# Ledger of designs, part 7: peptides against a protein of PDB entry 2YKT

Target 1, 231 residues: chain A of PDB entry 2YKT
Amino acid sequence: SRSEEMHRLTENVYKTIMEQFNPSLRNFIAMGKNYEKALAGVTYAAKGYFDALVKMGELASESQGSKELGDVLFQMAEVHRQIQNQLEEMLKSFHNELLTQLEQKVELDSRYLSAALKKYQTEQRSKGDALDKCQAELKKLRKKSQGSKNPQKYSDKELQYIDAISNKQGELENYVSDGYKTALTEERRRFCFLVEKQCAVAKNSAAYHSKGKELLAQKLPLWQQACADPS

## One batch from the design tools (peptide; made by RFdiffusion4, then SolubleMPNN)

Design b2_p29_7_s4 (from b2_p29_7, 14 letters changed)
Fold by OpenDDE base, seed 5:
Structure b2_p29_7_s4 (fold): chain B 231 residues (1-231), chain A 29 residues (1-29)
Amino acid sequence: as target 1 above (231 residues)
Amino acid sequence: KSELEIEEEEEKKKKEEEEEKKLKELLEL
């Protein structure tokens, strides 16, 4: 029936979230933690490289003919230090605003969805069983009426069961329909939350890239000219 | 259904509703 099909669809939405979405989200969080660790490793490695560049700047500053190039090398190292600081801030945001929040939600969500699905199934079954009971009682009543010498005494009760069946059928269809809409809303909410958190990450990433671009664009022309200028 | 089965189903339903409500509140924090 339409209600049975819509019931199966409703259960499948909850099962898809529990069995496909949530495991995939856990994997996404794990991959995010790996990416965070790799970026932290880049920051550490970059520090060693630019500390070595500072040492080259010190040597230039100690020379008689290359003192101004020492300042250029120090500026290069300092700009990259500022870029790395901005990356560290982005990583803190990535951890706190995305990974931690997703991890907290996905841990609780399995229990929530299990309870929500069971609640839906319990009420759907209760309404279905009540409908089936009324249909069975009507069938029994009709058999009694057909075997009776006075079938008219059952007419009012037959009408009452027909009305009760119609009402219970409508209630079941409405409940299953609302259940399906609720399940789709729950699914959409989870995707929306992921999109919103990724938008926050994208904004912070844009700020990191913008800061790097700005600092390098400001200084790069000066650095490119440094060897062409009289010493 | 026996009276006992009905009572058990109602108790189960209440527990599931309470759990859903509690967990929903926690997820919305």
Scores: peptide ipSAE 0.038, ipTM 0.550, DockQ to the pose 0.032
Fold by OpenDDE base, seed 1:
Structure b2_p29_7_s4 (fold): chain B 231 residues (1-231), chain A 29 residues (1-29)
Amino acid sequence: as target 1 above (231 residues)
Amino acid sequence: KSELEIEEEEEKKKKEEEEEKKLKELLEL
């Protein structure tokens, strides 16, 4: 029946979220944590490199013929520090606004969805069983009427059962239809949440890249000329 | 009608009333 098909579709939406989306989201979070760790590693390694660059700048500053190159090397290290600070801010956002929030939601969601599906299934079954019961009673009544010497005695009861069946059928169809819409809304909400959180990360990443581009665009011409300008 | 037929009709009526009551309960659910 149409109601049975929609019921199966509804259950499949919940199953897809529970069995496909949530495990994939957990994997996404895990990959995000790995990416965060790698970026933190880059940060640490870069600090060591640019600290060593500062040391080279100190030596240049102590020289008689290369003092200005010392300032250039210091500026290179400082620009790196500023870019790195922006990266750290992005990473904090990435952790706190994306990973942590997704992790919190995915852990709660399994229980929520299980309960929601169970509630839907229980109510759907209850309505289905009530319909089946009315249909069975109508069949019994019709059999009694066919065997009766006075079939008209059962006409009013037959009409009542027909009306009850029609109403219960309509209620079941509406319930399953609404259940399907609800399930699709639940699925969409999860994807929307992911998209919104990823958009926040993208904005923060854009700010990081913009700041880096601006700083480097400002300073790089100066640094490129430093060796051409005799002291 | 024999007393037995009357009793059977009354039992049948009582069962019909019980079925009707169950139907009303089902309609009110």
Scores: peptide ipSAE 0.013, ipTM 0.291, DockQ to the pose 0.012
Fold by OpenDDE base, seed 2:
Structure b2_p29_7_s4 (fold): chain B 231 residues (1-231), chain A 29 residues (1-29)
Amino acid sequence: as target 1 above (231 residues)
Amino acid sequence: KSELEIEEEEEKKKKEEEEEKKLKELLEL
């Protein structure tokens, strides 16, 4: 029936969230943590590289003929430090505003969805059983009427059951339809939340890349000229 | 359904509604 099909669709939405979306989201969070760790690793490795560059700058500054190149090397290291600070800010936001929040939600969501699905199933079944009962009683009444010497005795009661069946059928269909809309809204809400959090990540990432581009664009011409200028 | 079965279903429904409400609030906060 239409109601049975809609019921199956509703249950499938909840099952898709619980069995596909939430596990995939947990994996996404895990991959995000791995990505964060890798970026932190890059940060640490870069520090060692630029600390070594600073040492080269110190040596240049101590030289008699290359002192000005010491300043250039220090500027290169300082620009890196500023870029790195921007990366750290991005990573903090990535952790606190995306990963932590997603992790908290996904852990609670399994229980929520289980309860929501059970509630829906309980009420759907209750309405279905009430409909089936009325249909069964009508069938019994019709059998009694056919076997009776006075069928007219049951006519009013037959009409009452027909009306009750029609009403209960409509109520069941409406309930299942609303249940389906609710389930789709729950699914959409989860995707929207993910999209919104990823938009925040994208903004922070853009800020990091912009800062790096800006700083390098400002300084690189100066550094390129440094060896052409006489001491 | 017996009165007992109806009562049990109503109690179950009420518990499920309360749980859903509490968990929904936690997810929205």
Scores: peptide ipSAE 0.040, ipTM 0.543, DockQ to the pose 0.033
Fold by OpenDDE base, seed 4:
Structure b2_p29_7_s4 (fold): chain B 231 residues (1-231), chain A 29 residues (1-29)
Amino acid sequence: as target 1 above (231 residues)
Amino acid sequence: KSELEIEEEEEKKKKEEEEEKKLKELLEL
């Protein structure tokens, strides 16, 4: 029937979230943690490199003929520090606003969805059983009417049962329809949450890239000219 | 009508009333 098909569709939405979406989201979080770790590794390696660059700047500043190049090397290291600070801010946001929040949600979601599905199934079955009961009682009434010397006595009751069955059928169909819409909304909410969190990460990443571009664009012409200037 | 026929009709009527009561309860639910 239409209600049975829509019931199957509703159950399949919940199953898809539990069996496909949530496991995939856990994998996404794991890949995110791996990416975070790699970026932290880059940060650490870069620190060593630019600390060594500072040491070269110190030596230039101590030299008789290259003192001005010491300032250039220090500026290069300082721009790196500023870019790195922006990266660290982005990583904090990536961890706290994306990974942690997704991890907390996905851990609780399995229990929530299982309970939601069970609630839906229980109520759907209850409405179905109530409909079946009314249909069975109508069938008993009809058998009794056929065996009666006065069938007209049961006519009004038969009409009442027919109306009750029609109403219960409509209620079941509406409940299943609303259940399907609810399930689709639950699925959409999860994707929307992911998109929104990724948008926040994208904004922070854009800020990191913009800051780096601005700082380098400002300083690079000065650094390029430094060796051409007389001592 | 024999006493047995009267008793059978009364039992049939009582069963009819019980089924009608069940019907009303089901319609009110």
Scores: peptide ipSAE 0.015, ipTM 0.284, DockQ to the pose 0.011

## One batch from the design tools (peptide; made by RFdiffusion4, then SolubleMPNN)

Design b2_p30_3_s2
Fold by OpenDDE base, seed 1:
Structure b2_p30_3_s2 (fold): chain B 231 residues (1-231), chain A 30 residues (1-30)
Amino acid sequence: as target 1 above (231 residues)
Amino acid sequence: MLKEFEEKLAETKKKIEELEKKIEELKKLI
């Protein structure tokens, strides 16, 4: 029936969230943590590299003919520090605003969805059972009426059951329809949350890239000229 | 038969209420 098909669709939405979306989200979080670790590793490794560059700048500053190149090397290291600071800010946001929040939600969400699905199933079944009961009682009443010498005495009760069946059928259909809409809304909400959190990360990433581009664009011409302008 | 169904319905209603409470509690945490 229409209601049975809609019921199946509703259950499938909840199952898809629980069995596909949430596990995939857990994997997404895990991959995010790996990515964060790699970026932190880059930051650490870069620090060592640019600390070594500073040492080269110190040696240049101690030289007789390359003193100005010492300042250039120091500037390169400083610009790197500023870029890395921006990266660290992005990573903090990535961790706190995306990964941590998703991790907290996904763990609780399985419990929530289980309860929500169970509620829906319980109510759907209850309404279905009530409908089935009314249908069964009407059938019994009709059989009793057919065997009676006075069928007219059952007419009012028959009408009452017909009305009750109609009302319960409509109620069940509406409930299942609303249940499906609710399930789809729950699914959409989860995707929207992910998108919104990823947008925040993207914004912070854009700031990182912009700052790096700005700093390098400002200084790179100066650094490129440094060897052409001996003191 | 009617009485048994009414009892089952009452039990089902209680179960629904419990589930609703659980859902609301979980919503506060998510």
Scores: peptide ipSAE 0.118, ipTM 0.760, DockQ to the pose 0.010
Fold by OpenDDE base, seed 3:
Structure b2_p30_3_s2 (fold): chain B 231 residues (1-231), chain A 30 residues (1-30)
Amino acid sequence: as target 1 above (231 residues)
Amino acid sequence: MLKEFEEKLAETKKKIEELEKKIEELKKLI
């Protein structure tokens, strides 16, 4: 029946969130933590590189013919340090605004969805059982009427059961329909939340890249000319 | 038979109410 089909669809939405979305989200969080760790590792490794570049700048500053190149090398190291600081700030935002919030939600969500599904199933079954009972009673009444010498005696009661069945059927269909809409809304809300959080990450990432571009664009022409200029 | 069904219905309603409460509590945490 239409109600049975819609019931299956409703249950499948909840199952899809619990069995597909939430596990995938946990994996996404895990991959995010790995990515964060790798970027933190880059930051750490970069420190050694910048320190070594500074050392080269010191040597240039001590030279007779390359003193001005010392300042260039120092500027290069400093710009890279500033870019790395921006990366660290981006990582903090990535952790606090995305990973932590998703992790908190996903752990609670399985319990929420389980309860929501159980409520839906319990109410749906209750309405279904009540409908089935009315249908069974009508069938018994009709059987009794057919065996009676006075079938008209049961006519009013038959009409009452028919009306009750119609009403209960409508209520069940409406409940299942609303349940399906609710389930889809719950699914959409989760995707929307992910999208919104990822947009925040994207903005922070854009700011990081913009700052790096600005810093490099400002200095790169100067650095490129440094070797062409006489000492 | 009717009495048994009414008792089952009452139990079911109570269970639904408990589930509703749990849902609302969890919804505030998510």
Scores: peptide ipSAE 0.149, ipTM 0.775, DockQ to the pose 0.010
Fold by OpenDDE base, seed 4:
Structure b2_p30_3_s2 (fold): chain B 231 residues (1-231), chain A 30 residues (1-30)
Amino acid sequence: as target 1 above (231 residues)
Amino acid sequence: MLKEFEEKLAETKKKIEELEKKIEELKKLI
């Protein structure tokens, strides 16, 4: 029946979220944590490299013929520090605004979806059982009427059962239809949340890249000229 | 048979209400 088909579709949406989306989201979070760890590793390694560059700048500043190049090397290290600070801000946002929030939600969502699916199944079955009961009682009433000397005595009650069956069938169909719409809305909400969180990450990433580009574009011409101007 | 069905229906309604409460509680956490 149309109701049975739509019931299967509704259950399949919940199953898809629970068995495909949520496990994939857990994997996404795990990959995000790995990416964060790798970027933290880059940050640490970069610090050592640019601290060593500062040391080269100190030596230049102590020389008689290369003092101005000391300032250039310090500026290079300082621009890197500013870029790195922007990366750390981006990573903090990536951790707090994406990974932590997704991790909390995905764990709670398993419990939520289990309860939501169980509610839907329980109510769908209850409505189905009530329909079946009315159909069975109508069948019993008809058998009793056929064996009676006064069938007209049961006519009003037969009409009441027919109306009840029609109403319960319509109610079941509407409930399953609304259940399907609800399930699709729940699925869409999860994808929308992921998209919104990724948009926030993208904005923070854009700010990091823009700041780095701006700082380097401003200073690079000056640094390139430093060796051409003998003091 | 009708009484038994009515009792089962009442139990089912109670179970649905309990599930609804649980869902609403979980929605506040999510």
Scores: peptide ipSAE 0.154, ipTM 0.790, DockQ to the pose 0.010
Fold by OpenDDE base, seed 2:
Structure b2_p30_3_s2 (fold): chain B 231 residues (1-231), chain A 30 residues (1-30)
Amino acid sequence: as target 1 above (231 residues)
Amino acid sequence: MLKEFEEKLAETKKKIEELEKKIEELKKLI
C-alpha cells in the first residue's frame, strides 16, 4: 500500500543516517584529527628550519661585509613565524569549531535517532493495528449479517465501522507522510550543520592563506634586491 | 477483546510518552 511504501521510505531515511551518515561522519572526524596532527607536525618542523635560518642571520650580522643580509634573513624568519602563527590560529578553529562540535553531536545523535525511530515505529504500528482491528471487526460483522434472519439490524454498525476504517486509514497515511517529512528534515539538518561548520573552516583557511600571501608579497621584492645592493 | 485492546492501547501510549520525553531530553544536548 501507499502507506506501507512511505513507512519503508521513512525507516530507510533513519537507517541511512544511523548506518551510513553517522559512521561516515565519525570517519570524517578521525581524518580531520589526522590532518590536524600532520599540520601541527609541519608547524613544528618549520620552526626548526627557520630557527636554523635565524642562526645563519646571526652569522651574517657578525660579518664585516654581510651585515645587511643578516637583517634580511631575520625578516624571512619573522615573516614565516607570522605565517605559522596564522596557521596555528586556523588549526585551533579547525579543532574547536569543527572537530569538537561534530564529535559531540555524532556521539549523542545515535541515541536521539534511535529514540525518534522507535517513537515513529511505535505510533505507526499502533495506528496500523487499530486499522487492522476495525477491518477485522467489519469482516466479522458482515459474516454475522449474512447468517442473520434480520440483516438490517447490523446496517448502522457496518456504516460505523466503514467510517472508522476510513478515518483510521487517513490518519495513518497522514502520520506516515509527516513522519517521512520529519525524517528528511532530520537528514537535511545534519548535512547543513556539516556544511556550515566546513564553511567556518574554509573562512579561517582563507585568512591563513591571505595573510601568508600578503606578508610574502610585501617583503619578497626587498629580499630579492638585498644581494644586488651591497652596502 | 475490547478491554484487551484498550489495555494494549494504553501501554502503547505510555511507551510513546516515554520516548517523547527521551527525545526532548536529547534535543537539549544536540
Scores: peptide ipSAE 0.131, ipTM 0.700, DockQ to the pose 0.010

Design b2_p30_8_s1
Fold by OpenDDE base, seed 3:
Structure b2_p30_8_s1 (fold): chain B 231 residues (1-231), chain A 30 residues (1-30)
Amino acid sequence: as target 1 above (231 residues)
Amino acid sequence: SLLEELQQKVEEAEKKVEELEEKIEKLKSL
């Protein structure tokens, strides 16, 4: 029936979230943690590289013919430090606003979805069983009426069961329909939340890239000219 | 918070399941 089909669709939405979306989201969080760790590793390795660049700048500053190049090398290291500070801020946001929040949400969501699906299934079954009971009672009444010498005495009760069956059928159909809409809303909400969190990451990433571009664009012409200038 | 709301929804759903399961068992006994 249409009701049975819609019931199966509703259950499948919940099962898809529980068995496909949430495991995939856990994997996404794990991959995010790996990416964060790699970027932190880049930051650490870069510190060593630019600390060594500062040492080269010190040597230039102590030289007779390359003193001005020492200042250039120091500026290069300082611009790097500022870029790295922006990266660290981005990583902090990535951790606190994306990874931690997704991790906390996905753990609670497993319990919620299990309970929500069970609630839907139990209520659907309760309504179905109540409908089946009324249908069974009507069938018993009709058998009793058929065997009676006075069938007319059961006519009002038969009409009452017919009306009750019609009402319960409508209630079941409405409940299953609303259940399906609710399930689709739950699915959409999860994807929307992921999109919103990724938008926040994108904004922080854009700030990091913009700051780096600005600082380098300001200084690079000066650094490129340094070797052409007399000492 | 969203997490608090989710926790509340879990508890409400679990309670409702228990109530409905009792109702179903009663219905089966009739």
Scores: peptide ipSAE 0.051, ipTM 0.657, DockQ to the pose 0.014
Fold by OpenDDE base, seed 1:
Structure b2_p30_8_s1 (fold): chain B 231 residues (1-231), chain A 30 residues (1-30)
Amino acid sequence: as target 1 above (231 residues)
Amino acid sequence: SLLEELQQKVEEAEKKVEELEEKIEKLKSL
C-alpha cells in the first residue's frame, strides 16, 4: 500500500543517516585531525628554516659590505612569522569550531537518531495495531448481526466502528507522511550544519591567504631591489 | 547550547517511546 511504501522510505532515511552519514562524518573528523597535524608539522619545520635564515642575517649584519642585506633577511623572517601567526589562528579555529564540535555532536546524534527511529516505529505500529483491531471487531460484529433475529440492534455499533476505522486510517496515513517529511528534514539539517561549518573554515582560510598575499606583495619589491642598491 | 538541546531531544524521544510501548501493551491485553 501507499502507507507501507512511505513507511519503508521513512525507515530507510533514518537508516541511511545512521549507517552512512554518521560513520562518514566520523571519518571526516579523523581526516581533519590528520590534516591539522600535518599543518602543525609544516609550521614547526618552517620555524626551523626561518630561524636559520635569521642566523644568516646576523652574519650579513656583521659583514663590511653586506650590512643592509642583514636587515632584508630579518624582514623576510618577520613576514614569515606574521604569516605563521595567521595560520595558527586559522588552525585554532579549525580545531575548536569545527573538529571538536563535530566530534561532540556526532556521538550524541547517534543516540538521538536511534531514539527518533524507535519513536516513529513504535507509534506507527501502535496506530496500525489499533486500526487492525477495529477492523477485526467490525468483522465479528457483522457476523453476529447476520445471525441475529434483530440486525437493527447492531446498526449503531457498526456505524461507530466504520467511523473509527476511517479516522484511524486517516491518522495512520498522515502520521507516516509526516514521519517521512520529518526524516528528510533531519537529514537536510545535518548536511546544512556541515556546510555552515565548512563555510567558517573557508572564511578563515581566505583571511590567511589574503594576509599572506598582502604582506608579501608589500615587501617583495623592496627585497628584490636590495642587491641592486648596495649601501 | 546545541549539545544541551540535542540531549534534551534524546531524553524526550526515549521517554515517548516508553510511553508508547506501555500503551501498546495495554491494547494487547484488551
Scores: peptide ipSAE 0.031, ipTM 0.660, DockQ to the pose 0.014
Fold by OpenDDE base, seed 4:
Structure b2_p30_8_s1 (fold): chain B 231 residues (1-231), chain A 30 residues (1-30)
Amino acid sequence: as target 1 above (231 residues)
Amino acid sequence: SLLEELQQKVEEAEKKVEELEEKIEKLKSL
């Protein structure tokens, strides 16, 4: 029936969220943690490289003929430090505002979805069973009437069951229809939340890249000229 | 918070399931 088909569709939406979306989201979080770890590794390695660059700058500053190049090397290391600070801020946001929040939410959401699906199934079954009972009672009444010497005795009760069946059928169809719309809304809400969180990450990432570009654009022309005419 | 709101929704849903299960058991006893 239409009601049965829509019921199956509704259950499938919840099943898709629970068995596909949520596991995929957990994997997404895990991959995010791996990405964070890799970026932290880059940060650490870069620190070592630019600390070594500072050491070269110290040697230049101690030289008789290359003192001004020492300042250039120090500036290069300082710009890197500033860029690195922006990266650390981005990583902090990535961890605290995305990964941690998603991790907490996905665990709680599993319980919510289980309860929501169970609620829907229980109410749907209750309405279905009540309908089936009325149909069975009508059939029983008709059988009794056919075996009776006075069938008219049961006519009013037959009409009552017919009306009850009609009303319960309509109520079941409406409930299942609303259930399907609710399930689709729940699915959409989860994707929207993911998009919104990724937008926040994208803004923080843009700030990191912008700051790096700004600092390098300001200093790079000066550094490129440093060897052309010693001061 | 969002998590608190979600927790409340879980509790409400679980409570409603319990009520419905009681109703179903009553229906079966008739």
Scores: peptide ipSAE 0.030, ipTM 0.658, DockQ to the pose 0.015
Fold by OpenDDE base, seed 2:
Structure b2_p30_8_s1 (fold): chain B 231 residues (1-231), chain A 30 residues (1-30)
Amino acid sequence: as target 1 above (231 residues)
Amino acid sequence: SLLEELQQKVEEAEKKVEELEEKIEKLKSL
């Protein structure tokens, strides 16, 4: 029936969220943690490189003929430090605003979806069983009427059961239809949440890249001239 | 918070399931 098909569709939406979306989201979170760790690793490695650059700057500053180049090397290291600070801010946001929130949500969501699906199934079954019972009683009544010497005695009850069946069928169809809309809304909400959180990450990433570009663009011309203009 | 809202929804859904299961059992006994 149409109601049975809609019921299957509704269940499939919940199953898709539970069996495909949520596991994929857990994997996404795991990959995010790996990405964060890798970026932290880059940060650490970069620190060592620029600390070594500072050492070269110190040597230049101690020289008689290259003192100004020492300042340039220090500036290069300082700009890197500033860029790195922006990266760390981005990573903190990435961790706290995306990964942690998604992780907390996905665990609760599994329980929620299980309960929501069970609620829907239980109520759908309850309405279905009530309909089936009414249909069964009508069938019994009709059998009694056919065997009776006075079938008119059962006519009013037959009409009542017919009306009750019609109403219960309509209620079941409406419930299943609303259930499907609700399930689709739940699915959409999850995707929207992911998009919104990813947008926040994208904004923070853009800020990091912009700051780095700005700092380097400001200083690079100065650094390029340092060797051309001996002191 | 979002987490609190989700927790509340879980509890409400679980409670509603229990109520409906009881109704179903009553319906079967009639």
Scores: peptide ipSAE 0.028, ipTM 0.640, DockQ to the pose 0.015

